# Peptides against a protein of PDB entry 6B4J, part 122

Target 1, 315 residues: chain A of PDB entry 6B4J
Amino acid sequence: DITMQWYQQLQDASMQCVLTFEGLTNSKDSQAKKIKMDLQKAATIPVSQISTIAGSKLKEIFDKIHSLLSGKPVQSGGRSVSVTLNPQGLDFVQYKLAEKFVKQGEEEVASHHEAAFPIAVVASGIWELHPRVGDLILAHLHKKCPYSVPFYPTFKEGMALEDYQRMLGYQVKDSKVEQQDNFLKRMSGMIRLYAAIIQLRWPYGNRQEIHPHGLNHGWRWLAQILNMEPLSDVTATLLFDFLEVCGNALMKQYQVQFWKMLILIKEDYFPRIEAITSSGQMGSFIRLKQFLEKCLQHKDIPVPKGFLTSSFWRS

## One batch from the design tools (peptide; made by RFdiffusion4, then SolubleMPNN)

Design b1_p20_3_s1 (from b1_p20_3, 9 letters changed)
Fold by OpenDDE base, seed 5:
Structure b1_p20_3_s1 (fold): chain B 315 residues (1-315), chain A 20 residues (1-20)
Amino acid sequence: as target 1 above (315 residues)
Amino acid sequence: DEEVEELQKKIDERYEKLEK
């Protein structure tokens, strides 16, 4: 499967990246340890500061991240920090930055869905200027949320149950698997972030260039989901999350084809989801059903809550 | 993207079957 090969290539590249900065991470030298911590903070703190408050603040955060990745010194924790402080500094920062973007999907977006948009627009803009960061975002995202590829990991003979659960995206701590609601919440956050990234472009960049990972990947995602057997609770949840965030953008881009897809979901795919939905999982199913029925009835997909407007960028 | 084209074809084929 070409998709699985691509996924594996991303994971291999991510692993190779980790190996490249192993000297920095495993160093016992006090100065190297200090540099590592400074670089880690410089990479991750700006991402954590992303908010829906003001466009001007978001621009400052973007500029700081871009400056850091460009080898320029940035202020972090009252100190001047640069990736040039260590030969592995750039690789380390790119990896940690990408990891942090995905973590914000997993945590912040999971709890506050509107946070997807400011995080995504920064991620998209950085990806445009720094393609390696984008590849690492995908690697982290797809590893934590295989449903974003999409694929459903399979149990292999001789595999430990806990390892299989982790492959599915569950957190397993002290031999206890994460509760389904928490799992779905995290997966939802990551899918929503992904759905936002593929449709957003940094407004201060060169808009003449093609989006490095645009809406065509959203269309592909939907097509692949529809060609797969639904997974109980997961498919209904994530399909709703995806369509709520990027459905309006997909509608504008694909027009009649998009509506054909929605009809296909309603008429063909819904019965398959329903057949595997237990009484305790009807909430996700009903939410998706109501969303699609409303959209088909009104012949419109609403702009998602939290979508960044011109007024946001003027603030 | 050949994969997208193939997937689109599958969607269209399924849609045509649903219309019959």
Scores: peptide ipSAE 0.331, ipTM 0.833, DockQ to the pose 0.691; fails the geometry check
Fold by OpenDDE base, seed 3:
Parts: C-alpha cells; structure tokens; sequence
Structure b1_p20_3_s1 (fold): chain B 315 residues (1-315), chain A 20 residues (1-20)
C-alpha cells in the first residue's frame, strides 16, 4: 500500500531526526541543557503566539521562525538564541517546531476552530521554505491522528489493548483511555489544521511556486476516506471537519468533480456511515448530513469561519 | 499524481454506478 509506505517513510524520517539530535537531548552538560531549553523555547513560543488578532503580528511570528530556521539569531526569553549554538540545533528545532504546530492543532484548534487558519498559513509558509519541517509536521500529525493519512490502525496479534488504543490516537493514562468526546475533539483539531494547511499559502512568499502539500492532497484524502469502510463516529466527525474547513477551496479547485464527490458522499457513503452509527453517535452523523444537504441545496460551500481576509493582512 | 487519478477513477466508477 503506497499510502502506508508513505506513512512509514515519514515516521522513519522522524525517528531518524530524533536520533540526529539525541546528543543534544541526552547531554548531561549544563551548557548543552541550557541550549536545548533555549532552542525549544525559541521554536515553540512563537507558534503559541499565533493568533487571529493582526496580520502584522503574524508576519512577525513567521519572520522569527524563519530567521531561527535560517541560522539567524533570534530573541527568546531575553536571550539571543541560534540553531548554530549546537551542531544538532537545527534538527532539534525543526522537530520541535513541527511538533508544536501539530500540538496547536490538537489543542488550540480543537477548542477554537478559527485558530486553524492563522496557524496553518504560518505552517504552510514555513513548509514552503523549509520542506523538512513540513515532513516532520506530517510525521507528527500522522502519528497523533492516523486518520489524517488516512488509515485506520488495526489490532495486531499480541498487541496490548492500550497500545492499540494509542495507535488509534487515544491518550491512555494509568490504564484509562481518553473519553470519546475528548478524543474526537483533538482529532477534529488536527484534521481542521491539516485541511487549512493544504489550502493556504503564505502571502509574502513566492506564490508562483506550487504548494508543497496542496489541495491535491485534500482530494486524495477524501478519495481515500471514501474508499475505506467508515469508522463509527470518527469518519462522520472528521469528514465534516475536513469539508467545513477546505470544502470551499475544493469546490473552487475541482468544481464539477467536487459536486460529484458530495453527491457520492450523500448517496453512497452516508448509508454506510449510518449503518455503523449508534443512537448515541447520531450527532456527528446528523451534523455531516445537514452540512452536505445545505451545501447541495445552495450549490455552495461557505467560506469557513476564521478564513483570513485581505483586511486581516492589512492589520 | 497517479494516485489521485486512480482514486478519481474509482470515485467516478462509483458515481456511475449510483446514476444507474
């Protein structure tokens, strides 16, 4: 399976990245520890500062991240920090930055869906300039949300139940599995972030270049989802999240083909989702149904709430 | 992307089946 090979390749690359900076992370040297912490803060704090407030502030954050990745010194915590402080600094920062972007999907976007867009546009812009960060974003995303690949992890013989639950994306602490609502909330955030990334370009870059991971991957994601058996509650939830965020962009890109896809979802895929939907899970199904029915009726997909406008970039 | 084309073909085939 090509998709699974791609998944594995990204995971392998991520693991190799971890190995490359192991010296920095495992160092007992006080200076190395300080550098590690400074680099970690420099990589993650700017991402946490991303907001919907002003385009100018978003640009400042982007420039800071880009400067850091470019080997330039940046101010972090009142200190000058550079990836050149350690030979493994760049790899470490790229990894931690990518991890933080995905974490913002998992946490911030999960709670505030509109936050997907400012985070995604920065991530997309950084990905364009730093492809390795993009690969690491995917690796982190895929690991936390296999549905972003998409694939549904299967239980293997001899596997512990907790390990299987973790593979599915659940958090398991003290032998207690995460509640389904919290799980879906986190998965939703990550899918929404992904759906935003694939459609957004950093406006201050070379927009003539091809998006490093553009809407074609969104189309592929949909196609793969539709070719898979639906998973109870998960498929309806994430399909809605995905379409709400990038449906308008997909409509513009694929036009008639997009509408055929929506009809296919309504006429073919909905019954399959319904067949596996329990009464307690009907909420996600109904939400998806209502969304698609509305879109088909109006022959339009609304621009998602939080979509960045020209006025945002002038602020 | 060949993969997208293949997937599109599968989708189209499914769609055609639904129209019949």
Amino acid sequence: as target 1 above (315 residues)
Amino acid sequence: DEEVEELQKKIDERYEKLEK
Scores: peptide ipSAE 0.168, ipTM 0.774, DockQ to the pose 0.780
Fold by OpenDDE base, seed 4:
Structure b1_p20_3_s1 (fold): chain B 315 residues (1-315), chain A 20 residues (1-20)
Amino acid sequence: as target 1 above (315 residues)
Amino acid sequence: DEEVEELQKKIDERYEKLEK
């Protein structure tokens, strides 16, 4: 399976990255520890500052991240920080930055869906200039949300239940598995972020270049989902999240083919989702159904709430 | 992308079955 090979390659690259900066992370030297912490803050704080407030602020954040990744000194916590402070600094920063983007999907976007767009446009722009960061974003995303690949992890003989639960994307702490609602909320946030990334381009970059991970991957994702058996509650939830965020963009790109896909979802795939949906899970199913029915009735998918407009970039 | 093309074909085939 090409998709699974791609998944594994990204995971391997991520693991190799971790090994590369192990010297920095495991150092007992006081100076190295300080550098590590400074680099970690320099990589992650700007991402946490991403907001829907103003395009100018977003540009400043982008420029800061790009400068850091380019080996230039940046101000962080009142200190001048550079990846050149340690030979492993760049690898470490790229990894932590990518991790933070996914974490913002998992946390911020999960709670505030509109936050997907400003985070995604920065991530997309950084990915364009720093492909390794993009690969690491995918690696982190795929690890936390296998449904973003998409695939459904299977229980293997001899596997601990907790490990299987973690593979499914659940958090397990003190032998307690995460509640389903919290799990779905986090997965939703990550899928929404992904759906935003694949459609957004940084407006101050070279727009003539091909998107490093564009809408074609969105089409692929839908195709893969539809070719898979639905998973109870998960498929209905994430399919809605995905279509709400990038459905309008997919509609514009794929036109008639997109509508054929929506009809296929409603007429063929919905019964399959319904068949595995319990009475307690009908909420996600109904939400998806209502969304698709509305879109098909109106022959339009609305622009998602929080989508960045020209006015945002002038602010 | 060959994978996308193959998947698109499968989708189209499924769609044609629904129209029938």
Scores: peptide ipSAE 0.181, ipTM 0.783, DockQ to the pose 0.726
Fold by OpenDDE base, seed 1:
Parts: structure tokens; C-alpha cells; sequence
Structure b1_p20_3_s1 (fold): chain B 315 residues (1-315), chain A 20 residues (1-20)
């Protein structure tokens, strides 16, 4: 399977990155620990500031992240911080930055769906300038949310139940598995972030360049999902989340082909989802149904709530 | 992309059935 091979390559690259900066992370030296903490804060704090700001402030955050990745000193916590403070600093910052973007998906976007757009546009813009950050975003995203690949992890003989649950994307702490609603909420946030990334371009970059991971990946994601057997509750939830965020962009890009696909979803795939949906899982099913029916009736996919407008960039 | 081609085939087959 080419998709699984690609997924494994991403995970291998991510693991190799971790090994590259192991000296920095495992150091017992007080100065190295200080540098690590300063670099971690410099990489993660700007991303955490994205959720509630004007376009001008978003530009400042972008410029700060880009400066840090470019080896320039940046102010963080009242200190001048640079990736040049340690030979492994750049690899560490790229990894932690990518991890933080995905974490904002599973936490901030999960709770506030509109936050997907400002986070995604920064992530997309940084990806254009720093491809390795983009690959690491995908590595983190796909590891936490295998449904974003998409694939459904399978139980292997001899595997511990907790390890299988983790592979499925559940958090397991003290032998307690995450509640289904919290699990789906986190998966939803990550899918929404992904759906936003693939359609957004940083407005101050070179727009003549091809998007590094554009809408063609969204079309592929849908194709792969539709070729898979639906998973109870998960498929209905994430298919809705994906279409709500990037359906309008896909409609504009693929036109008649998009509508043919949407009809196929409603007429052929939706009954397969229904067949595996229990009475306790009808919420996600009904939400998807209503969305599909509304879109087909109106022959339109609405622009998602929180989509960045020209007025946002002038603020 | 093989997945996209397979989807297109499914779409086309579905529409051919609806037009008959």
C-alpha cells in the first residue's frame, strides 16, 4: 500500500528528527536545559497566541516564527533566543513547532472550530518556507489521528489493548481510556485543522508557487475514505467535519466532479454508514445527513464559519 | 492517483445506472 508506505516514511523521518536532537533533550547540563526550555518556549508560545488576534498580529506571529526558523534571534520570555545557541536547536524547534500546530488542532480547534483558519494559514505559510516543518506537521497529525491519512489501525495478535487504543488515537492514562466524546472531539479538531491547511495560502507569500500540500490531497482523502468501509461514529463525524471546513473550496476547485462525489456520498456511502450506526451514535449520523441534504438542495456548500476575509487582513 | 481514479470510476458507474 503506497499510502501506508508514505505514512511510515513520515514516521521514520520524525523519529530520525527526535534522534538528531536527543543530545539537547537528554542533556543534564544546566545551560543546555536552559537553552532547551528557551527554544521550546520560542517555538510554541507564538502558535498559542494565534487563536484570538487581528490580521496584523497574525503577521507579527508569522514573522517571529519565520525569523526563528531562519536562524535569527527572537525575543521570548524577555530573552534573546536563537536556534544557533545549540547545534541541534533548529531540528528541535522544527519538531516542537510542528507538534504545537497539531496540538492546537486537538485542543483549541476541537473546542473552537473557527480557530482552525488562523492557525492553518500560519502553518501553511511556514510550510511554504520551511518544508521540513510541513512534513513534521503531517507526521504528528497522522500519528495522533490515523483517520487523517486515512487508515484504520488494526489489532495485531499479541498486542496489548491499551497500545491498540493508542494506535486508534485514544489517550490512555493510568489504564483509563479516554471517553468517546472527548476522543471524537480531538479527532474532529485535527481533521478540521488539516482541512483548513490544504486550502489556505499565506497572503504575503509568493502566491504563484504551488501549495505544498493543497486541495488535491483533500480530494484524495475523500476518495480514500469512500473506498474504505465506514467506522462506527468516526466516519460520520470526520466526514462532516472535513466537508464543513473544505467542502466550499473543493466545490470551487472540482465543480461538477465535486457534486457527483457528493451525490455518491449521499446515495451509496451514507446507507453504509447508517447500517453500522447504533441508536446511541445517531447524533453524528443525523448531522452529516442534514448537511448533505442541505448542500444538495441548495446546490451550494457554505463558506465555513471563521473563514478569513479581506477585512481580517486589514485589521 | 489510483484512489482518485477508482473514485471517478465509481462516480461514472453510478451516473450511468441513473441515466438508464
Amino acid sequence: as target 1 above (315 residues)
Amino acid sequence: DEEVEELQKKIDERYEKLEK
Scores: peptide ipSAE 0.247, ipTM 0.814, DockQ to the pose 0.392

Design b1_p20_3_s2 (from b1_p20_3, 10 letters changed)
Fold by OpenDDE base, seed 1:
Structure b1_p20_3_s2 (fold): chain B 315 residues (1-315), chain A 20 residues (1-20)
Amino acid sequence: as target 1 above (315 residues)
Amino acid sequence: DKLVEEDKKKIEERYKKLEE
């Protein structure tokens, strides 16, 4: 499977990155520890400051992240911080930055769906300038949310139940598995972030360049989902989340071909979801049904709530 | 994108079968 091979390559690259900066992370030296903490803060704090408030603030955050990745000194916690402070600094910052973007998906976007757009546009813009950050975003995203690939992890003989649960994306702490609602909320946030990234371009970049991971991946995601057996509750939830965020963009890009796909989802795939949906899981099912019916009836997919407008960029 | 074009073809084929 080409998709699984690609996924494994991403995971291998991510693991190799971790090994590259192991000296920095495992150092017992007080100065190295200080540098590590300063670099970690410099990489993650700007991402946490992303908000829907003003385009000018978003530009400042972008410029700060880009400056850091470019080897320029940036102010963080009242200190001047640079990736040049350690030979492994750049690799560490790229990894931690990518990890933080995905974490904002599973936490911030999970709770506030509109937050997907400002986070995604920064991530997309940084990806254009720093391709390695983009690959690491995908590595983190796909590891935490295999459904974003998409694939459904399978139980292997001899596997511990907890390990299988982790592969599925559940958090397991002290032998307690995460509640289904919290799990789906986190998966939803990550899918929404992904769906936003593939459609957004940083407005101050070179727009003539091809998106590094564009809407063609959205089309592929839907096509692959349609070829998979649905998973109870998960498929209905994430399919809705994906279509709500990027359905309008896919409609504009693929036109008649997109509508044919949407009809297939409603008429062919949706009954398969229904067949595996229990009475306790009807919420996600009904939400998807209503969304599909509304879109097909109106022959339109609405622009998602929180989509960045020209007025946002003038603020 | 070759993969997208292959997917489009498969979707078209499935769509036609649904209309029959």
Scores: peptide ipSAE 0.410, ipTM 0.907, DockQ to the pose 0.912
Fold by OpenDDE base, seed 3:
Structure b1_p20_3_s2 (fold): chain B 315 residues (1-315), chain A 20 residues (1-20)
Amino acid sequence: as target 1 above (315 residues)
Amino acid sequence: DKLVEEDKKKIEERYKKLEE
């Protein structure tokens, strides 16, 4: 399967990246530890500062991240930090940066859906200039949210239940599995971030170039989901999240073909979702149903709340 | 994108079957 091969390739690349900077991360040398910490902060703090407040601030954050990845010194924690401080510095920063973007999906976007857009536009812009960061974003995303690939992990013979739960994306701490609501919340955040990334371009870049991971992947995601057996609660939740964030963009891009897909979801796929939906899980299903019914009735998918406008970039 | 076109064909086929 091409999708699974792609998934595995990204995971392998991510693992190789970790091995590459293992010397930096495992060093007991005080100077190396200091460099590691400084680089980690330099990579992650700017991402955490991304907000919906002002476009000018977002540009400053982008420029700082880009400068860091370009080997230029940046100010972090009152210190001048550069990836050139260690031979493994660039690989480490790229990995940690990518990890942080996904983590913002998992945490910030999960709690504040509108935060997807400013995070995504920075991620997209950085991805355009630094493809390896993009690959690592996908690797982190796929690992934490296999549904973003998409695939549903299966239980294998001899597998521990906890390992299976982790493969599904659940957090397991002290032999306690994450609550379903928290799990879905995190998955929703990551899917929303992904849905935003594939449609957004950094406005200060060369927009004439092809998006490094654009809406064609959104189409593929939907097509693949529709070819899969639905998973209880998960499919309805994430399908809604995805369509709410990028449905408008997909509608504009694929037009009639996209509407056929929506009809297929409503008329063919919904019964399959319903069949596996328990009475206690009807919330996600109903939400998706109402969304699609509204879209089909109005022949329009609304622009998502939090979508960045021209006025944002002028602020 | 070849894969997208293949998906479109599959979706179209499923859509047609739905309309039958």
Scores: peptide ipSAE 0.394, ipTM 0.903, DockQ to the pose 0.922
Fold by OpenDDE base, seed 2:
Structure b1_p20_3_s2 (fold): chain B 315 residues (1-315), chain A 20 residues (1-20)
Amino acid sequence: as target 1 above (315 residues)
Amino acid sequence: DKLVEEDKKKIEERYKKLEE
């Protein structure tokens, strides 16, 4: 499976990245520890500051992240911080930055869906300038949310139940698996972030270039999902999340072909989802149903709430 | 049903082209 090979390559690259900066992470030297912490803060704090408040603030955050990745000194925690402070600094920062973007999907977007767009546009813009960060974003995202690949992990002989649960994306702490609602909330956040990334371009970059991971991946994701057996509750939830966030963009890009996809979902795939949906899971199913019916009836997919407008960038 | 199958083929073809 080409998709699984690609996924494994991403994971391998991510693991190799971790090994590359192991010297920095495992150092007992007080100065190295300080540098590590400073770099970690410099990489992650700007991402946590991303908000829907003003385009100007978002630009400042972007510029700070880009400066850091470019080897320029940045102010963080009252200190001048640079990736040049350690030979492994750049790799470490790229990894931690990518991890933080995905974590914002998992946490912030999960709780506040509109946050997907400002986070995604920064991530997309940074990805254009720093492709390795993009690859690491995908590695982190796909590991935490295999449904974003998409694939559904399977139980293998000899596998511990907890390990299988973790592969499915569940958090397991003290032999307790997270509740289904919390799991779906986190998965939704990550899918929404991904759906936003693939459609957004940083407005202050060279927009004539091809998106590094654009809407073609959205089309592929949908096509692949439709070729898979649905998973109870998960498929209906994430399909809705994906279409709500990037359906309008896909409609504009693929036009008639996208409508054919929606017809295929409604007429062919929906019965398969229904067949595995229990009475307790009807909420996600009904939400998807209503969304599809509305879109097909109106021959339109609405622009998602929180989509960044020209007025946002003028603020 | 026939229309859905035709659409499915087209979607699959487009998907394959995007994998290239």
Scores: peptide ipSAE 0.257, ipTM 0.812, DockQ to the pose 0.067
Fold by OpenDDE base, seed 5:
Structure b1_p20_3_s2 (fold): chain B 315 residues (1-315), chain A 20 residues (1-20)
Amino acid sequence: as target 1 above (315 residues)
Amino acid sequence: DKLVEEDKKKIEERYKKLEE
């Protein structure tokens, strides 16, 4: 399958990236260790500072990240930090930055859905200028949330159950698998972040260029989901999350074609979800049902809560 | 995007069958 091949290529590239900066990560030299920690902080702290408060602050964060990736010195923790401090510094920073963006989806967006938009617009803007960061974002995202590809990992003969659970995206600690609600919450955050990234562009960039990973991937995601057997609770949850975040954008882009897809979701695919939904999973099912019914009835998908407006960028 | 175009065709076909 071409999608699985693409997924594997992303994972291979990510693994190769890790190997390229192994010298930095495994160094016993005190200076190298210090540089590593400084670079890690410089890459990750700005991302953690992303908020919905002001557009001006968001621009400052973007500029800092871009400067760092461009080999310019940046201030971090009261010190001047540059990727040029180590030959492997750029690869390391790109990897850690991408990892942090996905982690913000997994943690911050999972808890605060509106946070998807400011994080996503920075990620999209950085991706436009630094394609390797984008590829690494996808690699991290798809590894943690295979449903974003989309695919459902399968149990293989001889596989340990714990390994299978990890492949599905569950956290397993001390042989205890993550609770379903926590798992779905994390997956929701990552899907929402992804759905935001594919529709947003950094407003201060060159808008004449094509989005590096745009709404066409949103269309492909939905189309592929419709061709897959639904997974209990997961499909209903993530389909809702995806449509709530990027449904309005997809509607505007694909118009009648999108509505045909939405009708197929409601009339053809939704019954298949219903057939595998237990009484304990009715929450996600009902939420998706109500969303689809409302959208079809009103012939509109609302702009998602937290969508960045012109007023945000003027603040 | 060739893949998107192929998807659109498949969606259209499925939609037509649903409306029959």
Scores: peptide ipSAE 0.398, ipTM 0.905, DockQ to the pose 0.911

